Peptides against a protein of PDB entry 5A53. Designs and how they scored, part 135

Target 1, 230 residues: chain A of PDB entry 5A53
Amino acid sequence: LVENVKQALFIPGQSCNKNLHDIMVDLSALKKPDMKRFNRKNDIHPFEDMSPLEFFSEKNDCSLMVLMTSSKKRKNNMTFIRTFGYKIYDMIELMVADNFKLLSDFKKLTFTVGLKPMFTFQGAAFDTHPVYKQIKSLFLDFFRGESTDLQDVAGLQHVISMTIQGDFQDGEPLPNVLFRVYKLKSYKSDQGGKRLPRIELVEIGPRLDFKIGRIHTPSPDMVTEAHKKP

## One batch from the design tools (peptide; made by RFdiffusion4, then SolubleMPNN)

Design b2_p17_5_s1 (from b2_p17_5, 9 letters changed)
Fold by OpenDDE base, seed 4:
Structure b2_p17_5_s1 (fold): chain B 230 residues (1-230), chain A 17 residues (1-17)
Amino acid sequence: as target 1 above (230 residues)
Amino acid sequence: RIGNAEEVEKTFLELLE
């Protein structure tokens, strides 16, 4: 089964600021060429009315959307939206902590646009807790690229790492998710006349710590339809 | 299709083995 790459639409909200704009630019660079950005601010409140997002999904043929908003209560908020059949499937607010790093904060490395990332998830809750399961599913859907039966290993240059920051118990606030991006650097090391392939991970950015906010989950019927194999 | 996280993860693990 070959599935087309999901297209992403980045939407500046009415409260989008310079920091969010910069974060949007850098995060969306990882989604090139399968990304669109709006240049103007849009007054969208997805947890009050989802209809404008469904309209944008259909009009732009994008099944992924990111709304950039900021307030005192929800600073540097990235609302990630997925659609199925241009209807809202799920939404999650991920607020970027102030300690973020942009691509400009890292050593500029040449990268090929459109390469498939590898993923690493650190924390058992990614497989057990419903919120972290949704986050895992979301980021895999967002950045996985083209789904093919044959994976070209030679095209794997980037690693997206997601880590749950610390342990938590039931009823406690959900720990942040640490988003990191690495480039695989292969080099040959001559040790004792044997060339051993060495792989190093070099952080390339952006570096984002996500605080979890509000969530919208799909209906059971929509889950069933969205998971059907054609 | 949406929500195929498990299939994507398995494919990467198989490539690393």
Scores: peptide ipSAE 0.074, ipTM 0.693, DockQ to the pose 0.090
Fold by OpenDDE base, seed 2:
Structure b2_p17_5_s1 (fold): chain B 230 residues (1-230), chain A 17 residues (1-17)
Amino acid sequence: as target 1 above (230 residues)
Amino acid sequence: RIGNAEEVEKTFLELLE
């Protein structure tokens, strides 16, 4: 069964600022063509009332949503939402640290729109800790492109790297997740008459350090339904 | 379907093989 590509909706909240707007534009560019953006601010408080998000999910046929909000307590907050059957499945607040870099801060490289990124996850907690498992699942779902039957490795131009910033113990604050995007650059090196392919990773942005905020997790029943293969 | 993380990872590993 080939699943349709999940569509993402980017929503400026009422408190969306210029920085969040710029981050939204840059991050959403990685999701093209499977992305919609609202140009108007919407007064949505997903941890108080989820109904507006379910409405937007259904009306826009988007199973992925990102709400852009900012407050003194939750600065540069990106709330990532997934829906199943247009009902809220999970939510996670990821606050962008002030040290962020936009695409404009990097060397402009041409990229083909719609290519599926490769992923790398650094940190054992991505496989063991429930919060980081959710983050891993979210980003894999979010940037999962079309299932190309073609092992067109040549079409894999981007690597998304996610790193847990340092070690932590039980009861300690959860370390930030470092989000980095690289382009694979192939060079032909002429060494001794044999052209050896050299591959270099070039950071292309955006560069985002995510502080973890509030989380909504699905019920066990919703998990079971959402994982059912038709 | 949600939670295709493992399938995406498998596909990625299959592409690297």
Scores: peptide ipSAE 0.064, ipTM 0.673, DockQ to the pose 0.084
Fold by OpenDDE base, seed 3:
Structure b2_p17_5_s1 (fold): chain B 230 residues (1-230), chain A 17 residues (1-17)
Amino acid sequence: as target 1 above (230 residues)
Amino acid sequence: RIGNAEEVEKTFLELLE
């Protein structure tokens, strides 16, 4: 089954500020061409009422949404939402730490729009802990792009790296997730007449450290429906 | 053991070299 590429909708909330707008622009650039952005602020509180997001999902045919909000309690908050059948499947708040870097903070490298990124996940909790499993699933779904059978390795330009910042025990606060984006550069090193291919990773941005906030998980019935292979 | 963010990034880059 060739699944259609999931479309993303970026929504400025009422409390969206300049920093969040810039982060939105840079992160959404990685989702081109499968991305829409609203230019107007919308007063949406997804953990109080999900109906407006379901309406936007259906109206825009977007199964991925990102709501940009900021408050004293939840500064630089990106709420990532997935829908199934235009109903809310899951939600997670990821708050961007103040140490973020934009694409403008890195050396501008030309990249081809629409290339499928590679992913790396660092931390055992991505495979064992429910919250980090959701994050892993979310980002894989968000940036997966077109399922081309021809993984032309030559077309792999980008690596998205996600790292859990340190170890934690049960009952401790969940460590931040470090989001990094790299471009693969192939260098022909001429070492003594043997051309050894060297691959270097160059960070291209954005650089985001995510603090985990509130989470909405799907109902067991919705999980069953979402996993039904046609 | 995954250390601080900088150590983790360095280790990751070293693993890809």
Scores: peptide ipSAE 0.009, ipTM 0.479, DockQ to the pose 0.040
Fold by OpenDDE base, seed 1:
Structure b2_p17_5_s1 (fold): chain B 230 residues (1-230), chain A 17 residues (1-17)
Amino acid sequence: as target 1 above (230 residues)
Amino acid sequence: RIGNAEEVEKTFLELLE
């Protein structure tokens, strides 16, 4: 079953500022062509009322949404939402730390639109802790792209790295997730007549450190339904 | 369908082999 590529909708909230707008533009560029952006601010509070997001999901045929908001308590907040059957499946607040870097902060490398990134996850909690499992699932789902059988490994241009910033114990605040994007550069090194392809990773941005906020998790019944193979 | 992380990882590993 070739699943259709999931479409993402980026929504500026009422409190969306210039920094969030710039972050939205840069992050959404990685999702092209499977991305829509609203140009108008929308007053949406997903943890109070989810119905507007379900409406937007259905109206725009987008199963992925990102709401851009900022407040004193939740500065530079990206709420990532997934829907199943146009109903909210899960939500997570990821607040971008002030040390972020935009694509403009890196050397302009030619970006090919529509290439599927490879993912790397650093931290055992991505496989054991419920919150980090959700983050892993979310980002893999968000950037999965087109499942072409002919994924020419030679077409892998990008690596997205997600790292848990340090160890933590039960009851401690959850460490940030470090989001990094690299371009794979193949150099033909002529070392001694054997052209060993050297692959170098070059950071291309954006660089985002995510602080974890509020989470909405699906019901067990919804999990079962969402994982059913048609 | 909401992607299973395991299926996505398997697909990436299969592409690397």
Scores: peptide ipSAE 0.090, ipTM 0.706, DockQ to the pose 0.082

Design b2_p17_5_s2 (from b2_p17_5, 10 letters changed)
Fold by OpenDDE base, seed 4:
Structure b2_p17_5_s2 (fold): chain B 230 residues (1-230), chain A 17 residues (1-17)
Amino acid sequence: as target 1 above (230 residues)
Amino acid sequence: RIGDAEAIEKTFLSLLE
């Protein structure tokens, strides 16, 4: 079963500011062509009422949504939402730290739109801790793109790196997740008369440090339904 | 379907091998 590429909808909330808008533009550029953006602000509070998001999911045929909001308590907040059957599956608030960098802060490199990124996850908690497992699942699902045939390995241009910022113990605040995007640059290096292919990673942006906020997890029944192979 | 992260990762790694 070739699953259709999941479409993402980026939604400016009522409190969306210029910084969040710029972040939205840059992050959504990585999801092209499988991305829609609203131009108007929408007053949505997903942890109070999820029904508007379910409506938008269905109306726009988007199973991925990102709500851009900012408040004193939750500054530069990106709420990532996944739906299953146009019902909310899970949600997570990821607040962008003030040290963010936009694509404009990096040297413009030519890239092909629509190429699948490679992923790297740094931190054991991505495989063991439920919150980081959700983050890993979310970002893999968000940027997976089309099922590429093996021949498209030559088209791998981007690496998305996600790193848990430090170790933590049970009951401690969850460390930030460092989101980085790199382009693979191949150099022909003449080392000792042998042309060795040298691959370098060049950061291309955006650079985002995510502080973890509120989380909504699916019911066990929804998990079962969402994982059913047709 | 919401894919299992592990299944997605394994599929991706298998494409790189």
Scores: peptide ipSAE 0.034, ipTM 0.681, DockQ to the pose 0.078
Fold by OpenDDE base, seed 3:
Structure b2_p17_5_s2 (fold): chain B 230 residues (1-230), chain A 17 residues (1-17)
Amino acid sequence: as target 1 above (230 residues)
Amino acid sequence: RIGDAEAIEKTFLSLLE
């Protein structure tokens, strides 16, 4: 079963500001062509009432949603939502730290739209801790793109790196997740008459440090249904 | 379908191998 590419809907909340709008534009550019953006602000409070998001999921045929909000308590907050059968599966708040960089802050490198990223995850907690496992699952699902058997390795152009910022123990605040995007650049190095292929990673942006906020996890029944092979 | 994170990761890694 080849699943259709999941479509993402980016939604400005009522409290969406210019910085969040710019972040939304840059992050959504990585999801092209499988992305929609609303131009109007919507008053949505997903942890109070999920019904508006379920309505938008169904109406727009989008199983991925990102709500952009900002408050004193939750500054630059990106709420990532996944749906299954147009019902809320999971949600996570990821607040962007003030040290963010936009695509315009990096050297403009052209990339082909629609090519799949590679992923790297740094931190053991991505495989063991429930919250970081959800983050890993979310981002892999978000950027998976079309399942093509023939991904020509020659078509690999960029890497998304996600790093847990430091170690933590039980009961401690969860460290931030460092989101970085790199382009693979191939150089022919002529060192000593041997042309060795050199590959370099060049950061292209955006650069986002995510502080983890509130989380909604699916019911065990929804997990079972969502993992069933048709 | 919400795939297993491990299955999705293996798909990405298999493209690098």
Scores: peptide ipSAE 0.068, ipTM 0.732, DockQ to the pose 0.080
Fold by OpenDDE base, seed 5:
Structure b2_p17_5_s2 (fold): chain B 230 residues (1-230), chain A 17 residues (1-17)
Amino acid sequence: as target 1 above (230 residues)
Amino acid sequence: RIGDAEAIEKTFLSLLE
């Protein structure tokens, strides 16, 4: 079963500011060519009414959406939404901390658009804790790109690293997720007549620390339907 | 379909091998 690449729609909310716009541009650049952006602000409150997002999902044929909003309580908020059959599957608020870095803050490296990234997840909670499992699922789904049988390692240019910032116990606030993007650089090191492949990771941005906000989880029935193999 | 995180991750890990 060849599944089509999921398209992402980036939506500026009414409270979208310049910083969020810049973050949107940079993050969406990693999703090219499978990305659309609205140029107009939309007054959407997804945790109050999800119907506008379902409408946009269907109208734009996008199963991934990112709503950009900012308030005093939820500064630099990126609400990530997934749909299944153009119905809301899940949502999560990820607020970008003020220490963010844009692509312009890093050395510009030439990269090929549309290459599939690798993911690395640091923190056991990505496999055990429901919220971090959702985040892991979301980002893997968001950036998985084309399912090509040709696992050409030579086509691997990007590594996306997601790290849970510190340990936490039950009942404690959930640590931030550190989002980092690296480019793989392969060097042929001529050391001692043996060409050892040397791989270096170079951060390319954006650099985002995500504070976790509100979450919407699918019903068990929707989970079953969304995971059915045809 | 919602992506199977484990299946997707395995696919990514196989690119490192």
Scores: peptide ipSAE 0.222, ipTM 0.834, DockQ to the pose 0.123
Fold by OpenDDE base, seed 2:
Structure b2_p17_5_s2 (fold): chain B 230 residues (1-230), chain A 17 residues (1-17)
Amino acid sequence: as target 1 above (230 residues)
Amino acid sequence: RIGDAEAIEKTFLSLLE
């Protein structure tokens, strides 16, 4: 069974500001065409009441949601939500650090919309630590796109890199996750009469450093149901 | 369905092999 591509809904919260809006626009551009955005602010507090998100998931047929909020405690907060059967599966707050860069801060490189990105994860904790495992799972699920057959390797234009910022020990604050997006640029290099294909990675943005916030994890029963193969 | 991260990752890596 080929599952349909998961649709993402970007929701500005009541505290959404211009910076968050710009971040939302740029991040959501990477999810095109499988993305919807609300133009109106919605007063949603996912960790207090999840019901509005379940309603939006069902109404918009979106199993992925991103809520944009900002407060003194949780500045530039992107709450990533996944649903299963239009019920909340998991949530994670990822706060964008002030050093963010928008697509406009990079050289405008044309890219084809809808191409599946490649992913790279840097940091052992992505495979061992439950929070980073959730982040890895989330982003892979978020940007999985269409199941393209191997033939479109030539269509791979983008690499999304996620790096854990430094080492940490148990009980220490979780390091930020560095989100970077690169475009593969092929050059014909004429070196010594041999045309060697030169591939360069060019950062295209957005550049986001995510501080990890609150997390909601699914019940064991929901995990079982969500992973069932039909 | 919530995808298995490892299975999904393999679909990305298989594009590099």
Scores: peptide ipSAE 0.203, ipTM 0.793, DockQ to the pose 0.098

Design b2_p17_5_s3 (from b2_p17_5, 11 letters changed)
Fold by OpenDDE base, seed 5:
Structure b2_p17_5_s3 (fold): chain B 230 residues (1-230), chain A 17 residues (1-17)
Amino acid sequence: as target 1 above (230 residues)
Amino acid sequence: RIGPAAEIESLFLSLLS
């Protein structure tokens, strides 16, 4: 079953600033060609009223949405939304820390649009903690595109690395998630007549440290329906 | 802080191998 690639809609909120706009542009570039961006600001408050997002999901046929907002309390906030049947499935606020780097901050490398990234997740909590499990699921869903059982190594160009920044215990604030994007460079090293494959990872950006904000989790019924293979 | 590039490199080497 080739699942159709999920389309993403990037929505500038009313409080979207230049930094968020730049982040939006850079992050959405990784989702091309399966990405739409609104040019106009929209006054959306998803944790107060989700109906506008459901409307946009249906109108634009996008099951992935990212709302860009910024306030004193929630600076550089990217609200990631997933829909199922154009109804809200889950939401998570990921606030970009001030130490972010844009694509322009890295050496410009040529890349082929549409190649699927490989993901790496560092931190046991990605498999055990409900919030980090949601983040893992979200980003896999967002950037992986078509579910292919066999990852063609020959077509591997990008690696997206997500790292939980440090250990934490129950009751402690959730550590940030470090989002890094690398380009894979493969070359043969000539060592003593043996050509050994050598791989180099080059960071290409954007570099984002995500602080976790508010979360909306799906109902058990929606989880069951969303996991039903057609 | 940069992600574990070395660990990822090792993983890729194992896959190309």
Scores: peptide ipSAE 0.024, ipTM 0.556, DockQ to the pose 0.065
Fold by OpenDDE base, seed 3:
Structure b2_p17_5_s3 (fold): chain B 230 residues (1-230), chain A 17 residues (1-17)
Amino acid sequence: as target 1 above (230 residues)
Amino acid sequence: RIGPAAEIESLFLSLLS
C-alpha cells in the first residue's frame, strides 16, 4: 500500500512574530514540495475550538498542520496537528527554546528537494512513554515523504535527529526534545595511499529545542480507524 | 551536544558496511 505523501499546512496565528515566522519558513523548507504556507495571520485557538483547523484541513487537502503562536505562558509555540478524514486526530504543543538556530546560521549546502530523510531517536522513552511515542509518530509522519519499500541507502542525504534531553522519573516534568538536521557527506580520504570511505555529518539546521506543552490524544475509535489498512 | 551525531555516524557506517 503506497500511502500518499501527507501535505502540511503552516498557519501563522494572531500572535505570530518575526522569530516564529523565520522558524516556520526554515522548518517548512524541509517539507517541500509537500507544503503550503498562509501569508495572513489567523486567530485560531485549537484547544478551545478545533473546527477552524478541520475546515482548513479539508479546504487545503492537508492532513498535517502547524500553528505558530507566542504568549508569555507559551513562547514560540508550534502546535502540530494531524487529521484523519479531515477530522482532528491528535495535537501537540512544542515550544521552541530561545537558543534556536536558523538555516542562515549554518554553512549553506546544496539541498535536494524531495529526498527522504533518515530518522534517529535517542531516548528509551520514545518507545515506551505515550507523549514521546506521539512525538516520534508525528515527526515520522511529517517528514517521511514518499513511502518506499526499500530504503535506498545510496540516496540518503539527510538525517533528522531527535533526542530526549536527559532522564526523568514518573511525575517529573518531561525533558525537552532536541531537534537536529544533518547532511551526510561521503568522501574518500587518501591516507597513505589507502582510500578509506569516510562519512561526515554536517549540521544544516534548523536547530530547535522543543519544550512539550498541551496534548490532544485521539479517541480509541479514531485510532482503530486510522490503523485500518484500506 | 554532539552526542546524537556520533550515534548517527555509527548507524550510517553500519548501514554502508
Scores: peptide ipSAE 0.019, ipTM 0.559, DockQ to the pose 0.067
Fold by OpenDDE base, seed 2:
Structure b2_p17_5_s3 (fold): chain B 230 residues (1-230), chain A 17 residues (1-17)
Amino acid sequence: as target 1 above (230 residues)
Amino acid sequence: RIGPAAEIESLFLSLLS
């Protein structure tokens, strides 16, 4: 089964700064080898005109895109875009809070490129609230791919944890999503002659707290088409 | 039988708490 792994394109916007660039590099490293990065800034405003993104999607054969922009209103903004048939399917702005940590802030560990991460989602809203459902869907789609194959535990290296920061009620601002990446270390502990498998989680970064911004949702027709199994 | 995934989830919850 040729897993059509979705390719991601990371695009620096015109307002992309050093911090965003560093975040882009680190986050995109988790998508290797299925990612491309533009080195040049592009003046794209996806919520004003989506056509440039559709063009890039088609030209680069990337169904996933991340636009890096920053403004006073939307600081450290990562706009995640998905396309279907090179047309915009959905978009979501996720603004990285200032307390972010880069890969360089963590102990460098050996990393095997291309291993699929396991995901953990903390917060009931990931399954019930439309925005968080979209986020969950997006990140699963982005990093795990379409493969429904049971991940070989022996091949499990990374865990991506996404946590909704606190409870919220209807009408309240949506809590941030805490993005954490861990490496699983398996140790055989010799405790009293019994080798007990010990698993340790080591945070490897990046550490990102996402503030939710604007969202574009697909048309019902696009949803139907996107869910059609070929 | 709590599958490996559930054990990992429990571990994560314990580390985050």
Scores: peptide ipSAE 0.015, ipTM 0.548, DockQ to the pose 0.120
Fold by OpenDDE base, seed 1:
Structure b2_p17_5_s3 (fold): chain B 230 residues (1-230), chain A 17 residues (1-17)
Amino acid sequence: as target 1 above (230 residues)
Amino acid sequence: RIGPAAEIESLFLSLLS
């Protein structure tokens, strides 16, 4: 079964700066080969008018889009967009904190392009809170596509860890989501004459702390249609 | 505090067991 891998389109907005560009390059590298990037800035305001994004979705046959913008109010803002039938399904703003690290900040490790990462989610809210549920769904959809039940452990190279930064109560600002990428290093350790498989996790980047911004949630009808197995 | 790496390591160990 050829997994219909969702294609991603990275779009620099009019306010895209060098830092956001670098973040875009590094994050999009994890989506290769199922990724396109625009080289030109586009003046798009998705929460005011979604029609340009729907146009780009259809024109480029991409059901995933990331818009890179930056302002005083929304610095280093990555707007993640999903479409269904080239119509907007959902959107979420994730602003990258200033403490980000690029791939160049880590030891360069060779990895195979196109391997799907394993995900780990830390925080109960990923399963209970609507916003964090959307984030979880988004990132799983973005990097794994349709979940095949058969995770081939032999094909596991990368782990993406997403952690909710601290506890929160109702009415409080939503904590940041800590995005971390690790390479799985398998080596045989000779302990006591038995070769025990030892697994080491090495952070490879990028390192991103996401502050949650505005969200657009799908209509109940769109949810039903999107979950209909063809 | 078990860092994200430790949690992931535990997960991998559980998957390999």
Scores: peptide ipSAE 0.016, ipTM 0.600, DockQ to the pose 0.065

